# Ledger of designs, part 36: peptides against a protein of PDB entry 3VZA

Target 1, 98 residues: chain A of PDB entry 3VZA
Amino acid sequence: RVERLCKSKELFEERLGLEIRRIHNEQLQFIFRHIDHKDPDKPYMFTLSINEQGDYEVTSCTPPLDCISEFQLKVRETNNFSAFIANIRKAFTALSFK
Target 2, 62 residues: chain B of PDB entry 3VZA
Amino acid sequence: AAYVTQLYYKISRIDWDYEVEPARIKGIHYGPDIAQPINMDSSHHSRCFISDYLWSLVPTAW

## One batch from the design tools (peptide; aimed at target 1 M45 F81, target 2 Y9)

Design b2_p22_8_s2 (made by RFdiffusion4, then SolubleMPNN; from b2_p22_8, 12 letters changed)
Fold by OpenDDE base, seed 4:
Order: structure tokens, then sequence, then C-alpha cells
Structure b2_p22_8_s2 (fold): chain B 98 residues (1-98), chain C 62 residues (1-62), chain A 22 residues (1-22)
């Protein structure tokens, strides 16, 4: 199972262009690549934690997204984590065109 | 790790076929109503296209 | 432990909590 899990993680990282890392202070870092077709390895990232109230909290976003606060609100309301991540990627993609 | 792979599935709803050749991107995307097969030859596409395509399968409706 | 903290976080992300009203 360990071998399968390792392979699975690698496939997801490469195919989705999404890396997930544990960061200090109980944060997860989500690193998107394959966003900029001219520079596929350029990272677009944000960090996420669960605050003391038990709510999703974006602790950083690089590059900044104007919509990130709204998305944080939406995921708190809907608990749709998948849409949350997908919308962030969509926003990063749009930003890469500027 | 187990938790990370589970999180990938929660995000993407994709289950890979691990028995195919490395160049074959094969799996299933599970939507709420239908399972959509994924079957791509990675040599025919850029990394960015592949990622964009796969993410296009993930609903963005809240 | 640190691992238990991570486990709790992942459990939250994976299992979730009920949606909250606006």
Amino acid sequence: as target 1 above (98 residues)
Amino acid sequence: as target 2 above (62 residues)
Amino acid sequence: SEEEKWQRMFDYLLKGTPPRPP
C-alpha cells in the first residue's frame, strides 16, 4: 500500500500540477504549477489552516488574489473544499494572463 | 501519504489506473451523477494542457 | 503530538463539518 500511495501522490502532483505540503503552525501549502504555459514550473500558491474557531483560513496567497477572501467565505458557507481549490486554480489561471 | 492522497481524491474526484504504461494517463473522474473515463497519451499533450483538462473536470460551482 | 494535530486537520478537511449559514 505504501508503494501505491507514493505512486498515487506522484501522479496527482504531476498530472494536476498541484503539490500539497505540511507547513509549520499546522498549515497546508497548496502549490499550483502548470498554470503559465510559457513557464509551466512557475508556482502559484496559498496556505491554509483551520483557525481556533474551526474555520478555513487562508494564511497566505502568492501571488495575491483579490477573490481569495470571498472564496474563504464561500468555502465556510458551503464546505465545498473541491470547488474552493478549483476556483483558486481558476483565479490563478486568469491572473497568469495579465 | 495516505492523508494527502485522500485529499487529492476529495479535491479532484479522480481515481487513477495504476496498471497502465507510464505514458498513459488513465483513470476515472467521478462526478455526482456520472463517472467519466480519462484516457490520454501524455506524449500527445503538454503538461499544462493535461492539467488544464483534468481541472476542467472539477466543478467550480459552490 | 504533532502527528495527531495533522491527523485532526486532515480529518477535518476530509470529513468536514456541516455548512455554516451566512
Scores: peptide ipSAE 0.629, ipTM 0.945, DockQ to the pose 0.224
OpenDDE base, seeds 1, 2, 3, 5: peptide ipSAE 0.626, 0.627, 0.627, 0.626; ipTM 0.944, 0.944, 0.944, 0.944

Design b2_p22_8_s3 (made by RFdiffusion4, then SolubleMPNN; from b2_p22_8, 9 letters changed)
Fold by OpenDDE base, seed 3:
Structure b2_p22_8_s3 (fold): chain B 98 residues (1-98), chain C 62 residues (1-62), chain A 22 residues (1-22)
Amino acid sequence: as target 1 above (98 residues)
Amino acid sequence: as target 2 above (62 residues)
Amino acid sequence: SSEAKLQKMFEKLLEGTEPLPP
């Protein structure tokens, strides 16, 4: 079962190009790769925490996204975390073409 | 690892087939109404294409 | 503990996979 979990994580990381890391101050770092077809290893990342009010809070975004604050609002309203992540990736993808 | 793998599933709604050879990307995407099979030969596609394709399965509607 | 708090974070994220009822 542990082996399956490790394999699952590796498959998701490679196939989705998304790495999820636990970082300091009780945050999660989401690192997207495979965004820029010319530079597949270029990372696009953001960090996330749950604030004292229990709300999703994006604590950093690199490169910056103009829409990140709106997405934070949307995920707080809808609680659709899947759409939140997918929209961020979509935004990073759009940014890679600029 | 358990929490992270669960999170991947909750984000993507993809369940991999772990019994196939590594070059075969096989699984099931669970949409709201129907389940769609995933079956790709990784040697036929770039890493970016594969990721883009898989993410295209994930709804972006809030 | 930090681990417990992280667990709570994961639980929130895992719960937040479906749109909330209107």
Scores: peptide ipSAE 0.575, ipTM 0.940, DockQ to the pose 0.326
OpenDDE base, seeds 1, 2, 4, 5: peptide ipSAE 0.570, 0.567, 0.563, 0.566; ipTM 0.940, 0.940, 0.939, 0.940

Design b2_p22_8_s4 (made by RFdiffusion4, then SolubleMPNN; from b2_p22_8, 11 letters changed)
Fold by OpenDDE base, seed 2:
Structure b2_p22_8_s4 (fold): chain B 98 residues (1-98), chain C 62 residues (1-62), chain A 22 residues (1-22)
Amino acid sequence: as target 1 above (98 residues)
Amino acid sequence: as target 2 above (62 residues)
Amino acid sequence: SEEEKQEKMFAYLLKGTPPRPP
C-alpha cells in the first residue's frame, strides 16, 4: 500500500470540511467549513497549543463558543481528542442556526 | 503531510480508498466495536451534507 | 527550531497526554 499523503490531506480537507494549519509557537489552527449550509465556505476556527504544563489549551476561538472552556477541561480529563474536535464542530453547527 | 494525515485519522478514524474515481467518497470508519463502510456519490450530495454525515460517524461521548 | 517544536506538538497530539485524575 502506497501512502498518498498529499491526496489524503486534500480529501480530508474537502470531505470533513476541516483544515489544519501549523501556526508559530507550537500552535495548530483548526478551520471548519461546510458548517453553514447557506454559506459553506464560512470559516469556524480555533487554535490549539500545548501549554507549559503539557495540557491542551485553546488559544483562540472564532466565533466564540461558550462551551469551549468546558471542552478544554474535558479533553484534559479524558484525552479524547476525537470527541474534543467533534464536539467543537457540533457546537459551531449549533451556533450557525442562531 | 504525515503528521497532519495521522491527526485526521486520530480525529475521524476514517481511512479513505484512494483508488476510486474522484466523485466517489469511499472509505471505512473504524468505531470502537464495528467498522462502518463509507460509499457515497459526491454528485448526489452537497458539500455540507457530506461533511455533516461523515462527522456524524464520529462519537461525541467523552 | 520551529520545525522541531511543531513535530513535538504533533507527537503530543498523536500520542496524547495522560488523562488528568479527577
Scores: peptide ipSAE 0.457, ipTM 0.937, DockQ to the pose 0.256
OpenDDE base, seeds 1, 3, 4, 5: peptide ipSAE 0.447, 0.447, 0.451, 0.456; ipTM 0.937, 0.935, 0.937, 0.937; seed 5 fails the geometry check

## One batch from the design tools (peptide; aimed at target 1 R21 G54)

Design b2_p23_1 (made by RFdiffusion4)
Pose (drawn by RFdiffusion4):
Structure b2_p23_1 (pose): chain A 98 residues (1-98), chain B 62 residues (1-62), chain P 23 residues (1-23)
Amino acid sequence: as target 1 above (98 residues)
Amino acid sequence: as target 2 above (62 residues)
Amino acid sequence: IEESIPESEWTDADFDMFERLNE
């Protein structure tokens, strides 16, 4: 029941290396691990809210990505949240080689 | 708890097989077109490969 | 990394946010 839900969350966290936290001020924090193969536990994170207009809003990005504003505009336009997350992870992987 | 796991599905379109040994990464990936099985031995791969591979199943086209 | 707020303290607005993300 609830055990299955916790199990599912842990499988996603471990297998995707992605953790989602509900934090202060109506925000979710997305934490990617398993990005740098030399340091699998190093986190790359961004925070997100739904603003008063009902739009996706990235409220911080650590470390910064120069393309995340473009991604914000694209997710607003297309409502493709899946691609938004996937493209942010691709950007953190690339950043790790800069 | 259910809401986060639902969002993982929205993001990855993966449904896990919860009835397998922990060493097996088993599930199905869904998409526009036919669903695809996943059945990997976690002992054969690094954690990073597993994550990179699974994420490669997620389309990046907007 | 910010600490997660326990789910027992979540409001309807939090669940609305998850519903929006799942649209």

Design b2_p23_1_s1 (made by RFdiffusion4, then SolubleMPNN; from b2_p23_1, 9 letters changed)
Fold by OpenDDE base, seed 3:
Structure b2_p23_1_s1 (fold): chain B 98 residues (1-98), chain C 62 residues (1-62), chain A 23 residues (1-23)
Amino acid sequence: as target 1 above (98 residues)
Amino acid sequence: as target 2 above (62 residues)
Amino acid sequence: IEEEIPEEEWTEKDYEMFEKLLK
């Protein structure tokens, strides 16, 4: 099962171009690649934690997104984490077009 | 990696077929209405196209 | 890109976080 989980993770990373890391300070880092077709390895990333109130909190976003605070609010309201991640990717994609 | 793998499914709602050749991207996307099969030949597409396509399956409505 | 922390070093908060994410 562990090996299958590892393979699954690798497939998701490559196919979705999304890497998820548990990093320091009890945060998750979400790293999007395959955003810019002209530079597919360029990472677009944000970090996430749960604050003292138990709410999702975006602790960093690189490159920055004007909409990230709104998305943070929306995910807190809806708890639709899938839409949260998908919308962030969409925003990064739009940003990559300059 | 159980939690992370579960999170990938939570995000994408994709279940991969793990018994196919590496160049074949096969799986099922479980949308709210109808499950849709995924079946792509990765050698025919760029990595970016593949990712864009798969993400297009994920609804952005809150 | 930050260094990944192995699951052996995860805290209770990590598990609570994932439980929240996955519910």
Scores: peptide ipSAE 0.731, ipTM 0.962, DockQ to the pose 0.873
OpenDDE base, seeds 1, 2, 4, 5: peptide ipSAE 0.727, 0.718, 0.731, 0.726; ipTM 0.962, 0.962, 0.962, 0.962

Design b2_p23_1_s2 (made by RFdiffusion4, then SolubleMPNN; from b2_p23_1, 10 letters changed)
Fold by OpenDDE base, seed 4:
Structure b2_p23_1_s2 (fold): chain B 98 residues (1-98), chain C 62 residues (1-62), chain A 23 residues (1-23)
Amino acid sequence: as target 1 above (98 residues)
Amino acid sequence: as target 2 above (62 residues)
Amino acid sequence: ILEEIPEEEWTEKDYEMFDKLLE
């Protein structure tokens, strides 16, 4: 059901406030919204690729996160991609409170 | 969009109910132990609250 | 926000990446 897949993606984007884009140079961009309750459409984002060694590599993070390098290490060690994304969102949320 | 939707499930472990009215956020979250139902009226919550709530279901333990 | 690349332009590495992500 192609229509179901399209609807599914839209529901995830809206409800999780997470958009996933395949961007240039064989990377994925993860765009979090609904982070700042005062500005729900403000994007918090990072880009991800697989490096030459086959490891997850965060290629950008906007705004920057001090913990992103540690999270990259953790996801390489555990391969727990769900926790990786959830922890990044948690960090962005904490950052939004300044 | 099959790969992306699979990735959303990999991340969230949420399976939506696609046969309800648009304002109803209904689905199942599959945690490591037991599944938990999701059933919200989006008209009663902000977009930020909804997202925060759904993400609260996703464990952050590595 | 960056430009999205259509799936018809995806490479083998894209599928390898998703395979790893979905592992």
Scores: peptide ipSAE 0.749, ipTM 0.963, DockQ to the pose 0.874
OpenDDE base, seeds 1, 2, 3, 5: peptide ipSAE 0.744, 0.742, 0.747, 0.746; ipTM 0.962, 0.963, 0.963, 0.962

Design b2_p23_1_s3 (made by RFdiffusion4, then SolubleMPNN; from b2_p23_1, 10 letters changed)
Fold by OpenDDE base, seed 1:
Structure b2_p23_1_s3 (fold): chain B 98 residues (1-98), chain C 62 residues (1-62), chain A 23 residues (1-23)
Amino acid sequence: as target 1 above (98 residues)
Amino acid sequence: as target 2 above (62 residues)
Amino acid sequence: IPEEIPEEEWTEKDFEMFDKLLK
């Protein structure tokens, strides 16, 4: 059901504060909001692609995360994409507290 | 948006109840052991709290 | 924020990527 899929996407976007977008150059953009309680609409973003070797590759991260390279390694090793995304959000949350 | 919706489930393991009123956040989180119901009144919480709570259900162990 | 590309314009690589993600 197409209508339900659209509704589902909207619910996930609002409730998780996570938008997933296919953007140029065959990349996925993940946009986290609701991170900073003082500025809920402030976006925390990263982009992802599959490189020529078939591995997950983070192509950008805004704001930058010191741990992103380690997380990229971990997701390649474990294939636990859920933990990958959750840990990135956790890192962005920690960053918002400075 | 089938692929993106599937990806949301892959990430969160949450299945929403699509038949309730918009102000009700109702669904089920499927963890490795048992399913946990979600049932919140969105009018009683901030958007950030709701998101933080839902993400707290998602394991971070690799 | 970059423009979103609709699924009708997705490439074979896009679908392969999602297959990998959803496996």
Scores: peptide ipSAE 0.622, ipTM 0.955, DockQ to the pose 0.850
OpenDDE base, seeds 2, 3, 4, 5: peptide ipSAE 0.427, 0.442, 0.287, 0.344; ipTM 0.939, 0.939, 0.918, 0.932; seed 5 fails the geometry check

Design b2_p23_1_s4 (made by RFdiffusion4, then SolubleMPNN; from b2_p23_1, 8 letters changed)
Fold by OpenDDE base, seed 3:
Order: sequence, then C-alpha cells, then structure tokens
Structure b2_p23_1_s4 (fold): chain B 98 residues (1-98), chain C 62 residues (1-62), chain A 23 residues (1-23)
Amino acid sequence: as target 1 above (98 residues)
Amino acid sequence: as target 2 above (62 residues)
Amino acid sequence: IPEEIPESEWTEKDYQMFEKLLE
C-alpha cells in the first residue's frame, strides 16, 4: 500500500505538475510547475492553512494573484476544493503570458 | 502519503493505471457525468502540454 | 521552498485540515 501510494504521488506530481507539501506552521504548500511552456520548471505557488474559525485561508501566493482572495471566498462558500485548485492554476497560466 | 494521495484524487478525479510502461500516461478521469479514459504517449508531448491537457479535464465551475 | 514536515510530526490540526479538505 505504501509503495503504491508513493508511486501514485509521484505520478500526480509529474503529470499534473503539482506538488503538495506539508510545511511549517501547519500549512500546506501547493507548487505548480509546467505552467510556463518556455520555462516548465518555474514554480507557481500558494500556501494554505485553516484559520481560527476553521476556514480555508491562503497565507501566501507567489507570484501574487489578484483573484486569490475571491477564490478563497468561493471555496469557503462552495467547499469545491477541486475548482479552487483548478482556478488557481488557470490564473497562474494566464499570468505566465506576458 | 495517504492523505496527500487522496487529496490528489479529490482535486483531479484521476485514477492512474499503474501497470503500464512509464512512457504511457493511462488512467481514468471521473467527471460528474461520464468517466473519460486517459491514454497518452508521453514521448509525443511536452510536460507542459500533458499537464495542460490533464487539467483541462478538471472543471472550474464552482 | 520550505522543508516538508513528515507525517510523523503532523498535529491534530493537520488531520482536521485533511478531513475538511477531503469532505
């Protein structure tokens, strides 16, 4: 089971270009790669925690996204975490085009 | 890795086929309506294209 | 990129967070 889980995680990381890490201060870090086709390894990141009220809270976003606060509100309202992550990736993708 | 792996499925709704050769990206995306097969030869595509394609399967509607 | 914290060091809040995420 552990071996399968490890392989599964690796496949998701490579194929989705998304790494999920538990980091300091009880936060999760989401690292998107494969966003910029000219620089596939360039990371686009945000961190997430649960605040004192038990709500999702984005604690950082690099590069910054104007829409991140709205997405935080939406995920709190809908609890649609999949859409939350997908929309963030879409926003990062749009940002990569300059 | 159990929680993180579960989270990947929660996000993507993709279940990989773990029995195929590494160059084959094979799995199933479980959308809200119809499950769709995934079957790609990774040697024919860039990493960015593969990721973009897979993410295109994930709905963005809240 | 911050160091990843192993599951052996996860807190009760971590588990609560994942339970919420996986609802």
Scores: peptide ipSAE 0.696, ipTM 0.958, DockQ to the pose 0.849
OpenDDE base, seeds 1, 2, 4, 5: peptide ipSAE 0.692, 0.686, 0.691, 0.691; ipTM 0.958, 0.958, 0.958, 0.958

Design b2_p23_2 (made by RFdiffusion4)
Pose (drawn by RFdiffusion4):
Structure b2_p23_2 (pose): chain A 98 residues (1-98), chain B 62 residues (1-62), chain P 23 residues (1-23)
Amino acid sequence: as target 1 above (98 residues)
Amino acid sequence: as target 2 above (62 residues)
Amino acid sequence: SEEEENEAKDLIRKIIEYEPVEE
């Protein structure tokens, strides 16, 4: 029951290397690990809220990505949240080789 | 707890097989077109490869 | 559909509403 739900969360966290945390001020924090193969535990994170207009809003990005504002505009336009997450992860992977 | 796992599905479109040994990464990836099985031996791969591979299943087109 | 287009937003809102705040 609840065991299954916790198990599912842990499988996703370990296998995608992605954790989601509900933090202060109506925000979710997305933490990617397994990005830098030389340091698998190093996190790359961004925070997100749904603003008063009901729009996706990235409220911070650590480390910064120069393309995340473009991604915000695209996710608003297309409502493609899956691609938004996938493109942010691709950007953190690339940033790690800069 | 259910709401986060539902969002993982929305993001990755993966449904895990919860009835397998921990060493097996097994599940199905869903998409616009036919669903695809996943059955990997975690012992054969690094954690990073597993994550990179699984993420490569997620389309990046907007 | 309209519901399918807003599904991720609705899930995010439910997580914010019903999940505990983490420090």

Design b2_p23_2_s1 (made by RFdiffusion4, then SolubleMPNN; from b2_p23_2, 9 letters changed)
Fold by OpenDDE base, seed 1:
Structure b2_p23_2_s1 (fold): chain B 98 residues (1-98), chain C 62 residues (1-62), chain A 23 residues (1-23)
Amino acid sequence: as target 1 above (98 residues)
Amino acid sequence: as target 2 above (62 residues)
Amino acid sequence: SEAEKNESKELLLEIIKNEPVEE
């Protein structure tokens, strides 16, 4: 059902505070909101592609995360994409406390 | 948006109840343990709290 | 499971292939 799919996407975006966008050059943009309780609409984002070797590759991260390279290594080793996304959000949350 | 919604499920392991009122956040979280219900009134919580709570259900172990 | 983990990557590829470009 098309209507349910649209509603599902909207519910996930609002409730998880995560938007997933297809952007240029075969990349996906992941935009986290609801991170900073003082500024819920402030975006925390990264872009991701699957390179020619078939590996996850983070192509940008804003704001930058010191741990993003390690997370990229971990997701390549484990293929645990859920943990990858959850750990990135956790890192952004920690960053928001400054 | 079919693939995107599937990806959201793969990330969060949450299945929403789409038949309840918009203010009711109701669904089921699946995971390594027994499935657990989600049932909360969004008017009682901030957007950040709701998101933090839902993400707390997602394991971070690699 | 390992198969489920691989499904996530496949989904990403399908999104990249089929979803409209937004930016």
Scores: peptide ipSAE 0.717, ipTM 0.956, DockQ to the pose 0.840
OpenDDE base, seeds 2, 3, 4, 5: peptide ipSAE 0.716, 0.717, 0.716, 0.715; ipTM 0.956, 0.956, 0.956, 0.955

Design b2_p23_2_s2 (made by RFdiffusion4, then SolubleMPNN; from b2_p23_2, 9 letters changed)
Fold by OpenDDE base, seed 3:
Structure b2_p23_2_s2 (fold): chain B 98 residues (1-98), chain C 62 residues (1-62), chain A 23 residues (1-23)
Amino acid sequence: as target 1 above (98 residues)
Amino acid sequence: as target 2 above (62 residues)
Amino acid sequence: SEEEKNESKRLLKEIIENEPVLD
C-alpha cells in the first residue's frame, strides 16, 4: 500500500507538473512546473493556509499574480478548490507568455 | 501520501491506471458530465504538452 | 458536489497535520 501511494503521488507530480509540500507554520506549498515550454522545470508557486476563521488564505505567490486575491475570494465563496488550482495554473501559464 | 493523493484527485478528478507500462498515460477523468478515458503515449509528447492537456480537462468555472 | 467541495478543505488540514515539514 505504501508503495502504491508513493507511485500515485509521483505520477500526479510528473503528469500534472504539480508538487504539494507541507512547509513551516502550517502552510502548504503548491509548485507548478511544465508551465514554460522553453524551461519546463521553472517553478511557479504559491503557499496556502487555513486561517483561524477556517478560510483559504494565500500567504505567498511567486511570481506574483494580480488575480490571486480575486481567486482567493472566489474559492472562499464557492469552495471550488479544483477551479481555484486550475485557474491559478491558467494564470501562471498566461504570465509565462509575457 | 494518502491525503496528498486524495487531494490530487479532488483537484484533477483523474484516476490513473497503475497497471500499465510507464510510457502509457492511462486513466479516467471524471468530469461533470461524463467520465472520459485518458490514454496517451508519453513518448509522443513533451512534458509540458502532457500537463497542459491534462489541466485542460479540469473545469475553471467557479 | 457540495460534500466533495468540503472534503478539499479537510484534506488540506490533514496534510498540514500529518505530512512531514519540508522547509
Scores: peptide ipSAE 0.701, ipTM 0.955, DockQ to the pose 0.799
OpenDDE base, seeds 1, 2, 4, 5: peptide ipSAE 0.701, 0.700, 0.700, 0.698; ipTM 0.954, 0.954, 0.954, 0.954

Design b2_p23_2_s3 (made by RFdiffusion4, then SolubleMPNN; from b2_p23_2, 9 letters changed)
Fold by OpenDDE base, seed 3:
Structure b2_p23_2_s3 (fold): chain B 98 residues (1-98), chain C 62 residues (1-62), chain A 23 residues (1-23)
Amino acid sequence: as target 1 above (98 residues)
Amino acid sequence: as target 2 above (62 residues)
Amino acid sequence: SEAEKNESFELLRQIIENSPVEE
């Protein structure tokens, strides 16, 4: 089962181009790759925590996204974490065309 | 890794077929409606195309 | 369902609480 889980994680990382890492200060780092077709390994990332109020909080975003604050609000309202992540990737994709 | 893989599923709603050869990207996307199969030959596509395609399956409606 | 909506939240908590720090 452990081997299957490891394989699953690797498949998701490669195929979605999304790495999820536990980092310091009770944060998770979400690293998107495969965004820029000219530079597939270029990372687009944000960090996320659950603040003292129990709300999703984006603690960093690199490169910055103008819409990230709105997305944070939306995910707090809807609890649709899938849409949250997907919209962030969509925004990063749009940013890569600038 | 268990929680992370579960999170990947909650994000993408994709369940991979782990029995196929590495070059085959095969699985099922469980959307809100009908489940859709995924079946791609990775050698025929760029990594970016594959990722873009898979993410296109994920609804962005809040 | 409301429970389903909270699953990701709980998973995030589990990862934060139980996963080793990578950075």
Scores: peptide ipSAE 0.653, ipTM 0.948, DockQ to the pose 0.873
OpenDDE base, seeds 1, 2, 4, 5: peptide ipSAE 0.652, 0.651, 0.649, 0.649; ipTM 0.948, 0.947, 0.947, 0.947

Design b2_p23_2_s4 (made by RFdiffusion4, then SolubleMPNN; from b2_p23_2, 9 letters changed)
Fold by OpenDDE base, seed 3:
Structure b2_p23_2_s4 (fold): chain B 98 residues (1-98), chain C 62 residues (1-62), chain A 23 residues (1-23)
Amino acid sequence: as target 1 above (98 residues)
Amino acid sequence: as target 2 above (62 residues)
Amino acid sequence: SEAEKNESLNLLKNIIKYEPVEE
């Protein structure tokens, strides 16, 4: 099962172009690739933590997204984490065309 | 890795078929209504296209 | 469902708690 889990993670990483990493200071780093068709390996990333109140908190976003604060609010309201991630990717995609 | 893979599922709602050849991207997307099969030959598509397609399956409505 | 919504948050907490630090 461990092997399957590792394979699963790798498949998700490659196919979704999304890497999820635990980093320092109790944060998660979400790294999107395959955004820019001209540069598929170019990373678009944000970091996320759970604050003391238990709420989702975006701690960084590179490149910056104007909508990230709104998305943080929306995910806190809806708890729709899937939509949260998908919308961020959508925003990064839009940014790649600017 | 168990929690991470679970999170990937919660995000994408995709369950992969792990028994197919490496070049085959096969799985099932479980949307709110009808489950949809995924079955792609990765050699026929760019990595970006594949990712874009898969993410297009994920609803963005809050 | 509400349970599913809470599960995502719980998964994040578990990753933060148990997954190896990579950076």
Scores: peptide ipSAE 0.687, ipTM 0.952, DockQ to the pose 0.825
OpenDDE base, seeds 1, 2, 4, 5: peptide ipSAE 0.684, 0.682, 0.682, 0.684; ipTM 0.952, 0.951, 0.951, 0.951

Design b2_p23_3 (made by RFdiffusion4)
Pose (drawn by RFdiffusion4):
Structure b2_p23_3 (pose): chain A 98 residues (1-98), chain B 62 residues (1-62), chain P 23 residues (1-23)
Amino acid sequence: as target 1 above (98 residues)
Amino acid sequence: as target 2 above (62 residues)
Amino acid sequence: SEDEEVKELIKKIIEYEPEQPEY
């Protein structure tokens, strides 16, 4: 029941290396791990809210990505949240080789 | 708890097989077109490869 | 609408999930 839900969350967290936290001020924090193969536990994170217009809004990105504003505009236009998450992870992977 | 796991599905389009040994990464990836099985031995791979591979199943086209 | 489904889900997460420490 609830055990299954917790199990599903842990499987996703471990397998995708992605954790989602609900934090202060109406935000969710997405933390990627398993990005740098030399340091699998190092986090890359961004925070997101749905603003008063009902739009996706990235409120911070640590470390910064120069393309995340473009991604914000694209996710607003297409409503493709899956591709938005996937493109942010690709950007953090690339950043790790810079 | 249900709302976060639902969002994982929205993001990855993966449904896990919850009835397998912990060492098996088993599930199905869904898409526009036919669903694809996943059945990997976690002992054969690094955590990073598993994550990179699973993420490669997620389309990046907008 | 279908375009609102993920946004509503995110709003439900914010409303119904406990607050956690920021990393």

Design b2_p23_3_s1 (made by RFdiffusion4, then SolubleMPNN; from b2_p23_3, 14 letters changed)
Fold by OpenDDE base, seed 2:
Structure b2_p23_3_s1 (fold): chain B 98 residues (1-98), chain C 62 residues (1-62), chain A 23 residues (1-23)
Amino acid sequence: as target 1 above (98 residues)
Amino acid sequence: as target 2 above (62 residues)
Amino acid sequence: SSSQEVLDLLRKIIKESPIEPAA
């Protein structure tokens, strides 16, 4: 099972172009790749924590997204984490065309 | 990796077929009502296309 | 609930997963 779990993680990372890291200060880093078709390995990333109230808190976003604060609000309201991640990727994709 | 893989499923709603050849991207996407098969030959597509396609399966409505 | 499951998953990852260098 451990081998399958490792394989599963690798498959998701490669196929979704999304890496999830546990980093310092009780944060997760979400790293999107395969965004820019001209530079597939270019990372688009944000970091996430859960504050004392149990709310999702975006602690960084690189490159910056104008909509990230709105998305943080929306995910706190809806708790739709899937849509949260998907919308961030969509926003990064749009940014890559600038 | 167990929790992370579970998180990937919660995000994407994709369950991979782990028994197919590496070049085959096969799985099932579980939407709210209908499950849709995924079956791609990775050699026919760029990494970006594959990712874009898979993410297109994920609803963005809040 | 599914939303609570996600939150719990995230908390578990934050608590139990090995710390990696930030990209």
Scores: peptide ipSAE 0.795, ipTM 0.965, DockQ to the pose 0.912
OpenDDE base, seeds 1, 3, 4, 5: peptide ipSAE 0.795, 0.795, 0.794, 0.794; ipTM 0.965, 0.965, 0.965, 0.965

Design b2_p23_3_s2 (made by RFdiffusion4, then SolubleMPNN; from b2_p23_3, 14 letters changed)
Fold by OpenDDE base, seed 2:
Parts: sequence; C-alpha cells; structure tokens
Structure b2_p23_3_s2 (fold): chain B 98 residues (1-98), chain C 62 residues (1-62), chain A 23 residues (1-23)
Amino acid sequence: as target 1 above (98 residues)
Amino acid sequence: as target 2 above (62 residues)
Amino acid sequence: SSSDEVKDLLRQIIRESPVEPAA
C-alpha cells in the first residue's frame, strides 16, 4: 500500500501539475506547474494555513492574484475547497496570458 | 502520502487506475451526477494540455 | 468556524508530514 500511495502522489503531482508541501510555520504550499504552456515548469504558488479561528488563510501568493482575497472569503463561506483550488489555478492560468 | 493523496482526491475527485502502463492516464472522475472515465495516451498530449484537461473536470462553482 | 473534513485533513497533513523547503 505504501508503494501505491507514493505512486498516487506522484501521479497527481505530474498529471495535475500540483505539488503540495508541508512547510514551516504550520503551512501548506500549493505549487502549480503546467500553467504556462511556454514554460511548463514555471511555478505558480500560494501558501495556506488554518488560523487560530479555524479559518482558511492564504499567507502568500506568488505571483500575486487580485482575486485571492475574495477566494479566501468564498472558501470560508462555502467550505468548497475543491472550487477554491480550481479557481486559483484558473486565475493563475489567466495571469499567464500577459 | 496517505493524507496528501486523500487531499488530492478531495480536490480533483479523480481516482487513478494504478495497474495500467505509465503512458496511459486512466481513471475515473467523480462528479455529483455521473462518474466519467478518464483514458488518455500521454504520448499524444503535452503536460500542460493534460493538466488543463484534468482541471477542466473540476467544477469552479462555489 | 465549523469543523470540516478537508480542514481536518489539512491539519493532519501539517501535523504528520515532514517539513519541506518552500519553493
């Protein structure tokens, strides 16, 4: 099972172009790749924490997204984490078209 | 890896077929209505196209 | 805020996973 779990993680990382890291200060970093077709390895990323109130909190976003604060509000309201991640990727994709 | 893979499923609602050849992207996407099969030959597509396609399966409605 | 399955999952990842360098 351990081997399958490792394989699963690798498959998701490559196929979705999304890496999830546990980083310092009780945060997760979500790293999107395969966004820019001209530069598939260029990372688009944000960091996320669960704050003391138990709310999703975006602690950084690189490159910055104008909509990230609204998305944070929306995910807090809806608890639709899937839509949260998908919308962020959509926004990064739009940003890649300069 | 167990928790992370669970998170990937919660995000994408995709379950991979782990018994197929590496070049075959095969799985099932579970939407709220009908489960849809995924079956792609990765050699026919760019990494970006594959990712874009898979993410297109994920609803963005809040 | 209310409890959430995904939120709990995130907490578990944070608690159980080794710290990696930020990208």
Scores: peptide ipSAE 0.778, ipTM 0.960, DockQ to the pose 0.774
OpenDDE base, seeds 1, 3, 4, 5: peptide ipSAE 0.778, 0.777, 0.778, 0.777; ipTM 0.961, 0.960, 0.960, 0.960

